Peptides against a protein of PDB entry 6FRK. Designs and how they scored, part 120

Target 1, 411 residues: chain A of PDB entry 6FRK
Amino acid sequence: NEEVLNAMLKEVCTALLEADVNIKLVKQLRENVKSAIDLEEMASGLNKRKMIQHAVFKELVKLVDPGVKAWTPTKGKQNVIMFVGLQGSGKTTTCSKLAYYYQRKGWKTCLICADTFRAGAFDQLKQNATKARIPFYGSYTEMDPVIIASEGVEKFKNENFEIIIVDTSGRHKQEDSLFEEMLQVANAIQPDNIVYVMDASIGQACEAQAKAFKDKVDVASVIVTKLDGHAKGGGALSAVAATKSPIIFIGTGEHIDDFEPFKTQPFISKLLGMGDIEGLIDKVNELKLDDNEALIEKLKHGQFTLRDMYEQFQNIMKMGPFSQILGMIPGFGTDFMSKGNEQESMARLKKLMTIMDSMNDQELDSTDGAKVFSKQPGRIQRVARGSGVSTRDVQELLTQYTKFAQMVKKM

## One batch from the design tools (peptide; made by RFdiffusion4, then SolubleMPNN)

Design b2_p16_5_s1 (from b2_p16_5, 8 letters changed)
Fold by OpenDDE base, seed 5:
Structure b2_p16_5_s1 (fold): chain B 411 residues (1-411), chain A 16 residues (1-16)
Amino acid sequence: as target 1 above (411 residues)
Amino acid sequence: VKELEELRKILELLSE
């Protein structure tokens, strides 16, 4: 029994190391799991594998929980949020994502570019902010980030902004001058929250970087970026351990909507390759897919139309980033991300929907849409012309539909 | 659970 336990723990430890979990944390987890498993209870015929998985899950949840309540903005107050992090961490993009997140929730949100080091930093922020219709401040002439940050914060305070996000200079290397600049900015604007932005793809370097920032500035929150499939997110555990600060959000892609509140349990489930079933359920529930009772009933009866497929594509698009949704489904995370970026997948869905927008009700509502088109080939040509696509593209859509309809009949 | 399974199957087919 102890040999079997040790073998299973070795496999789990290997998988966690391959997920970029810090070796010290993996060792500690192994000891904690071994101590939490009563060998006497394992003798009682309980599924030993399930027990070990549960123990591992429980210990990982503890590693992600710093025991500190996350800072939250206060409604009707001016909340200053300062971003810190290395260049290439996704800090500037994350500022825009966070601003957009709060704006969509009805907060009066603005952005300040206090990055004077990187040429074009202000132009990039301005572009992102303008696209999202977020008010912004910065300078093309002022080189002191303290002045820019102070003036911007004062301006937006006077204009009664509730969320004031300050982006700072990121450097490629940990330089003492960067940390001094961050301290000067922090002292000048007195932020309510300092957010450290960490790239999950840096793996084992996450601990050292996160610690270096925490030792210099009062980091109170962590945002982990680039959790879009390649980074298994093990570095996030190291960041929490080093900063003793909660992860508040995760970035899951390049789009402004590729940003979500951090949830501990779904994250750990994903890290273990169990998928984010809970997060997927939550997203499905948020979409009120209950309006699909009619669809579920049709599917139960083995009926599936082109209209039903169209409605499903609309629902998928409403769920947000396609890669994010797939990455929540156990077994899809790795293989689907390899076949294309999220934008390509969404563009493909949108193209299919555009083809279906050129179909008539008889074609859309037929229980055998492919047969309707096969009986009258002129319909394919009409739809192709109407949607600006080739007849081949329409035939490919009909082939996909036929595969779906056959699968539904087998359900 | 059933809706998720259906969505999964749809996504599987779209990934092909």
Scores: peptide ipSAE 0.009, ipTM 0.364, DockQ to the pose 0.140
Fold by OpenDDE base, seed 3:
Structure b2_p16_5_s1 (fold): chain B 411 residues (1-411), chain A 16 residues (1-16)
Amino acid sequence: as target 1 above (411 residues)
Amino acid sequence: VKELEELRKILELLSE
């Protein structure tokens, strides 16, 4: 029994290391799991695999819980949020995402660019802020980030902003000059929250990086970026362990909407390849798919039209990157999560929708759309011409539709 | 639950 346990734990440890979980945390988890498993209960014929999976899940949940309540902004107050992190971590993009998140929640939000080191930092922030209609502050002439941050914070405090986000300079490496600058800015503006932004794709380097920031500045929150299919997210555990600070949000892509509140259980489920059923449900609920009661009712009756397929493609497009949605479904392996496959999958969906945009209501609303086209081949040629595609592309769409309609009839 | 199962089946078909 102990040999079987050790063999299974070895497989789990290997999988966690392959998920970029730090080797020290994996060792600690292995010991904690061993101590939590009753060998006598395993002897009684209980499903050993389920028991080990449950023990591993519980220990991973503990690793992402720093035991500290996440900071939250207070309504009707001026909340100053300072961002820190390396260049390329997605810090500047994350500032814009967080600002947009709070703006959509009805907060009076603004952005300050205190990055004087990187040429074009202010232009990049201004571009992102303008696109999102977020008020911004920065300077083309002032080179002291402390002055810019202080002036910007004072300005937006006087204008009664509730969320004041300050983006700071990043560096390519951990440098003492960066940490001194961050401390000077923090001391000047007295932030209510300091957010460390970390790139999940750096793997085993996450612990050392997160520790270096926490040792120099009072990091109170973590945001993990680049959780778009390639990064398995194991580095997030290292960030929490090193900073002793909660993950508050995750960045899941390059779009301003590719940003979500961190949820522990869904994240660990995804890390273990169990899928994110809860995140998928939340995302479906956010889409107000309640307006699709008519579609769900049709699906329940085994009716599926080309219009119904079009509406489903629109829903998938609204849910965000297709790979993220697939990665939320149990059994869709990591291979579907490649960025290349996302863009290709989205381009494929857009192409199919463009073909359907050239169809008429009789074709779209037919309960047997493929049969409508098979009876009158001239319709295929019309749709192909209207959408600028080949007749073969239209036939491929109709073949896919037929597969869908057959599945719906079997439901 | 049924809606999620339907979405899963749709996504499975798109993955083929």
Scores: peptide ipSAE 0.009, ipTM 0.375, DockQ to the pose 0.108
Fold by OpenDDE base, seed 1:
Structure b2_p16_5_s1 (fold): chain B 411 residues (1-411), chain A 16 residues (1-16)
Amino acid sequence: as target 1 above (411 residues)
Amino acid sequence: VKELEELRKILELLSE
């Protein structure tokens, strides 16, 4: 039993290391899991795999929980949020995402560019802020970030802004001059929250970077960025371990809306490839798919047409990054999360829709669309010619439709 | 919940 446990734990540890979980955290998790597993319960014929999976899940949840309540802004107050992080961490983009998040929630939100080191930093912030209709402050001529931050914070306090986000200079590496500048800015503006922005794609370097920031700056919150198809998310564990600060948000892509509140259990479930059903529900609910009531009723009656399938493909395309949706569904591996697979999946959906655009209403609205085509093979040739595809491509679509329609009839 | 199950089924079919 101990040998079997050790073998399974070795596989889990390998998978966590492949997911960019820090080696020290993987070792700690292994020992914690061993200590939490009752070997007597394992001997009683309980599913050893499920028990180990549950123990691993619980220990991962503990690793992302610093035991400290996350800071939240107070309504009707002037909340100053200072952002810190390395250049290339996604800090500036994340400032805009957070500002947009609060603006959409009805907060009076603004952005301050206190990055005087990077050429075009203010132009980049101004472009992002203008696109999102977020008020902004910065200078093209002032070189002291303390002056810019102080003037901007004072201006927006006087204008009764509730959320005042200050973006600071990043560096390519940890430098004492960067930390001194950050401390000077923090002392001048007295932020209510200091947010460390970390790139998840740096893998095993996450611990050292997060520690370097925490040792110099009073980091109270963490935002993890680039949790798109290339980042396996293990760096988030390193950020919490090093900073002892909660992750408050995650960046899941390049768009301003590719930003969500951090949820511990869904995140760990996704990291383990178990899917995020809650996040998928939330995302489906945000789409206001009012037209789905009619579909749900048809599906309850075991009716599914090619038109119903077309409408579902349109809905999937409206959900945004297909990779994010796939990664929320149980049984879709992390391989579907890659940017390459997103474009390919969207191209595949668009191809299927283009084939259906060449179908007539009789074909689209038939409760047995595949049978309509099987009875009159000339329809396949017409649709193939109309959509610029092979007759095989049309047959493959009809095969997929038939499989789906059979599943619906069994519901 | 039903919409998610449908989405799952569609995506499963697209992954084949």
Scores: peptide ipSAE 0.010, ipTM 0.418, DockQ to the pose 0.102
Fold by OpenDDE base, seed 4:
Structure b2_p16_5_s1 (fold): chain B 411 residues (1-411), chain A 16 residues (1-16)
Amino acid sequence: as target 1 above (411 residues)
Amino acid sequence: VKELEELRKILELLSE
């Protein structure tokens, strides 16, 4: 029994290391899992694999919990959020994503570019901010980030902004000059929150990077970026361990909307390849699909229309990149959709919706849409002409609908 | 949960 446990733990440890979990954390987890598993309870015929997986899951959840409540902005107050992180961490992009997130939630949000080191930093921030319609501040002439940050914070405080995000300079390496600059900026603007932005793709270096920042500045929050790539997110555990600060958000792509609040259980589930069912539920719930109850009721009765399918396609499109949604489903790996396939899949969805836009209400609202078209083949030709597609494309849509409607009837 | 299962099924069908 101990040999079997050790063999399974070795496989888990290997998988965690391949997921960029720090070797020290993996060792600690291994010992914690061993101590948490009662070998006597394992003898009682419970699936040993399930028990070990549960123990591993529980210990990973503990590793992501710093035991400190995440800072949250106060409504009606001026909340200054300072961003720190290395160049290439996605810090500047993440500032824009966070600003956009709060703006969409009805917060009066602004951005300050206090990066005087990187040529074009202000232009990049300005472009991102302008595209998102976020107010911004920066300078092309001022070289002191402390002055820019102070002036920008003062300006936006006077204008009663609720969320004031300050992007600082990044460096390619941990340089003492960078940390001194960050401290000077922090002292000048007195931020309510200091956010460390970490690139998940740096793997085993996550701990050392996060520690170096925490040792120099009072990091209170972590944001992990580039979780859309090959990074399995194990570096996030290292960041929490090193900073003793909660992960508050994750970056899941290049788009400004590829940003979500961090949730521990979904994240650990994804890390273990169990899928992010809860995160998908939350994304579905955030869509404020008031009509979901009506759809669920129809589905309970085995009714599914082309309109119901259209609404579901709209929901999928609102959730963002199809690859991210698939990557949240257990058994659909992140690699299932190459970046090329994602755009193609979204284009396919849009094409299907365009075909349905050429259907009439009788066709869309029929409980057996495929039968409506089969009884009157002239409808297929009409829809094909109306949508500028082949009759084959319409038939393929009807075939997909039929497959789906059959699945609903089996539910 | 049911909505998620439906969405999963749609996604599965679209992935074929």
Scores: peptide ipSAE 0.011, ipTM 0.373, DockQ to the pose 0.085

Design b2_p16_5_s3 (from b2_p16_5, 9 letters changed)
Fold by OpenDDE base, seed 5:
Structure b2_p16_5_s3 (fold): chain B 411 residues (1-411), chain A 16 residues (1-16)
Amino acid sequence: as target 1 above (411 residues)
Amino acid sequence: DELLKLLKEILELLSE
C-alpha cells in the first residue's frame, strides 16, 4: 500500500512539476498528502486513486488560498488600483481588461498611463481604452510618472470615477530604479489596491519575481496572465506563496473579454488535468442552449443537419476562447492548444461557417446533407463559388458534417 | 448532458 501510494504521489508530483509548480511547494504537498492519508483507511477498499486525488486537490486548494480576503472596490467611492509587474507580463493589456470588466459591471472606470519608460506605452493604452470606450489619461511630454499618476488620479477623482486604474512602467534590467519609481508613485497616489501582474509562462521564475515585488511594494492582489498558452498555471501557486496575496483575476487570451474572476476549484481542476466540467456546464447554460428543446429532440432521434452544425459552431464561438473551452474538457490539457492553434481553429471555424452561409435552406435543413451534395455535384461548385473557396474545402466540410451526423446517430 | 456531449465531440474534432 505504501509503495502504491508513493508511486501515485510520484506521478502527481511529476505532473505538477511539468505544470511549473515550484519544487519546494511540490515537496511540501507530497509530505502533506502523505500525512493526510491514513493508510489504514486505504485498506478498507476505498478507491485509493480517488482518495489520493482528493487529498492532492485539497492541498492544492490550500496552496492557492493565502488566507487573506481579496480586496474589492467599494461602490460610490473612488477606488485607486495601481498595477505593477515586469515588462511583457501583460500588465498594460490587463489594465484594460480589468477596466473593461468593471465598466461592463456598471462601474465608472478610467485608465491612467504612468509608463514613461516604454516608447508607445501611452499609445497602446490609448488604443485599447478607445476601443473599449474607457476614459484614459496620460502624457506625451511629461516624463515623471509620479506627476502623470498624481494628475490623472486627481482629474478622475474630481470627475467622480469609481475605478481609477494606474498602469506603471515595467522594466527588465533596472530593477532598483523600477522599484523606487513604483514606491514614489504609490506614495503619491495612495492606492487602495496594488495589483501584481504575473506572466504564467515564466514558470519556475514566478516565485523569485513575485517575492521581489512583494518585498518592495505592498502587493495586495495578483493577476495571472497568459493562461491560454502552454502555461499550466503552476507559477500562480508560487506567486500566491511568495506574495501571500490572492489571485483575483486571470487572463485567458488576447481579447479584452479574455479575462475572468479567479475561481480556486476550477483552476486546480485544470492544473490537475481534470478539466472544468462545472465551468463548461455554466458556460453552456449561460448560452441558454437548453431553450433549444428542438435540437435536443433532434439529437435524441439521431437527426443532425448542416444548420444544426452551424448553430453549434455559433454557440462555440460565443463560449469564448477555444483554448479555454478545450481546457475545460477532461483530458485536454492546456498544452493541447498553443496560441497559434487557437487562432487557426477559430479561423477554420469561421471558414466553415462562411461555406455554410453559401448553402441554401434545402441543403442546410436536409437530414442527409452529404447525400444532397453527392447526388448533385453542381451544388458543391455553387457553394464553392459563393463562399470563395475550393470545391475541396466544401468536400472537407461535408466530410466533417458526415462524421458529426454519424456520431449523433450513435448517441 | 447530450448537448454538452455533442459540443465536446465538436470541439474534439475541431482540435484535430
Scores: peptide ipSAE 0.067, ipTM 0.743, DockQ to the pose 0.086
Fold by OpenDDE base, seed 3:
Structure b2_p16_5_s3 (fold): chain B 411 residues (1-411), chain A 16 residues (1-16)
Amino acid sequence: as target 1 above (411 residues)
Amino acid sequence: DELLKLLKEILELLSE
């Protein structure tokens, strides 16, 4: 029994290391899981795999919980949120995402660019803020980030803004000059929350990075970025362990909407390759598929048209990054689609939709669309010419449709 | 949910 436990724990530890979980945390997890599993209960014929999975899940939940309540803004107050992090961590983009999140929730939100080091930092912030219709402040002439931050915070306080987000300078590496600048800005503006932005893709470096920031700046919250289909998420555990601060949000892509509140259970489920069915249901419900009652009723009757397929492709495109949607499905690992493969899959989906845009209502609304085309091959040539594709591309679409229609008939 | 099942199957097929 102990040998079986050790073998199964070795597999889990390997998978966690492959998921960029820090080696120290994996060792600690292994010891904690061993201590939490009763070997006598394991001898009694209980499903050993389920017991180990539950114990691992429980210990991972503890690793992502710092035991500190996350800071939340107070409605009707002026909440100053300072962002810190390395250049390329997604800090500036995350400032805009957080501002947009609060604006959509009905908060009076603004952005301040206190990055004087990076050429074009203010232009980038201004561009993002303007696209999101978020008020912004910065300077092209002032070089002291303390002055810019102080003036911007004062301006927006006087204008009764509720959420005041301050983006600071980043560097390529931890430098003493960066930390000194961050401390000077923090002392001047007295932020209610300091948010460390971490790139999840840096793997085993996450602990050292997060620790370096926490040792110099009073980090109270963490945002993990680049949790797209490539980031295994294990670095997030390292960030919590090092900062002793909660993850408050995750960045899931490059779009301003690719930003969500951190949820522990779904995150650990994804990290273990268990998927996130709950998050997938939430995303499907957010699509306001109320108009899909007719589709659900067709599916129950084993009916599926090319139009129904087109509508589902539109729904998939609205759910966000394809790699993330796949990562929510149990059995699809977080690495199932490379970022390159995601773009290719989206391009493929758009190509299929463009082909269907050249179809007529008789073709789209037929319960046997493939048979309509097989009976009259001239339709394939018309659609191919109309969409600017080969007849082979239209045949491939019809082959895919036939596979889906056969699956729906088996439902 | 039949819609969720269909979306899953579509996603699986698009991933192949």
Scores: peptide ipSAE 0.070, ipTM 0.752, DockQ to the pose 0.086
Fold by OpenDDE base, seed 2:
Structure b2_p16_5_s3 (fold): chain B 411 residues (1-411), chain A 16 residues (1-16)
Amino acid sequence: as target 1 above (411 residues)
Amino acid sequence: DELLKLLKEILELLSE
């Protein structure tokens, strides 16, 4: 039993290392799991694999919990949030994402660009802020980030802003001058929260980076970026361990909407390749409920039209990055779609929708759409010409539809 | 959930 446990733990440890979990944390996890598993209970015929997975899951959940309550902004107060983190971490983009998140929730939100080091930092912030309709402050002429941050915070406090986000310089490397600048800014503006932004794609370097920031500035929150389908997220555990600060949000792509509150259970489930069924349900439920109820009733009756397929394609497009959605399904590995394949899959989906846009209501609303086209082949040629595709492309769409309709009839 | 099952199968097909 101990040999079997050790073999299974070795596989899990290998998978966690491949997921960019720090080697020290993996060793600690292995020891904690061994201590938590009663070998006598494993002898009683319980599924040893499930028991080990549950023990690993439980210990990973503990590693993501710093034991400190996350800071939350107070409604009707002026909350100053300072962002810190290396250049290329996605810090500037994350400032805009967080501002947009609070704005969408009805908070009076603004952005301050205190990055004077990077050429075009203010232009980038201004572009992002303008696109999101977020008020912003910065300077093209002032070179002292302390002055810009102080003036911007004072301005927006006087204008009764509730969320005041300050973006700072990240530099390319951990340099003492950067940390001194961050401390000067923090001392001048007295932020209510300091958010460390970390790139998940740096892998094993996450611990050293997060520690270097925590040792110099009072990091109270962590945001992990580049948690796209390929980023296994193990670096997030290292960030929590090093900063002793909670992860509050994750960035899941390049779009302003590719930003979500951190949830421990779904994150660990995804890290273990168990998927995130709960998060998938939540995303499906965030879609217009009325349209989903009507579809569920049709599905119960074994009815599925080309229009119903079109509506589901629209729903999939609204759920966000395709790689992220697939990564929520158990058994789909994080590597299932390369970034190139995601764009191609979305282009394929849009092409299928464009073909259906050339169909008439009789074709779209038929319970046997494939039969309508098979009885009158001239319809295929019409749709092909209307959508600018081959007759073969239309036939492939109808073949896919038929496969779905047959599946629905078996439900 | 039948909807989730359908969405899963659509996603699987689109990934092929």
Scores: peptide ipSAE 0.060, ipTM 0.732, DockQ to the pose 0.085
Fold by OpenDDE base, seed 4:
Structure b2_p16_5_s3 (fold): chain B 411 residues (1-411), chain A 16 residues (1-16)
Amino acid sequence: as target 1 above (411 residues)
Amino acid sequence: DELLKLLKEILELLSE
């Protein structure tokens, strides 16, 4: 039993290391799991694998819980949120995402660009803010980030803004000058929350980076970015461990709405390759599919049309990046879709929809759409010409539809 | 639950 436990723990530890979990945390987790598993209970014939997975899951949940309640903005107050992080961490983009998130929730939100180091930082923030209709402040002439931050905070306080987000300078390296600037800005504006933005793709460097920031600045919250990439999110555990601060949000793409509140259970489930069924349910519910009941009734009767398929493709496109959706399905790791494959998959989906846009209502609403086309091959040629595709592409779509329709009949 | 199953299966087939 101990040998089996050690073998399974070795596999889990390897997977966690491949997920960018820090080696120290993996070692600690291994010992904690060993201590939490009663070997006598494992002898009782319970699924040993499930017990180990549950123990690992429970210990990972503890690792992402700093034991400190996350700061939350107070409605009707002026909440100053200072962002800190390295250049390339996605800090500036994350400021805009957070501002947009609060604005969509009915908060009076604004952005301040106190990044005087990077040429075009203010232009980038201004572009993002303008696109999102978020009020912004910055300077093209003032070089002191303390002055810009102070003036911007004062301006927006006087205008009764509820969420005042301050983007600071990022450096490519941990430089003492950067930390001094951050401290001076923090002292001047007295932020209610300091958010450390971390790039998940830096892997094993997450701990050292997060620690360096926490040792210099009173980081109270963490945001993890680039979780849509090859980053399996293990660096998030390192950030929490080093900062002793909760993860409050995650960035899940390049779009301003590719931003979500951090949920511990779904995150750990994804990290373990268990998927995120809850997040998938939430995304489906956010679609406000008014006709979901009608579709569910059709599915119960084994009915599935080309129109029903088209509607599901529209729903998938609205759910966000295809890689992210797949990563929510148990057994589909985040690496299942390379970035190149995601764009290709979305292009494929859009191509399929474009083919269906050239179909008529009789073809779309037929319970046996494939048979409609098989009986009258001239329909395939019409649709192919109408959509600018080959007859083969239409046949491939019909083949996919037939697979889905057969699957629905087996449900 | 049925919709989630369908979406899952669509996504699986689109990934092939």
Scores: peptide ipSAE 0.068, ipTM 0.746, DockQ to the pose 0.106

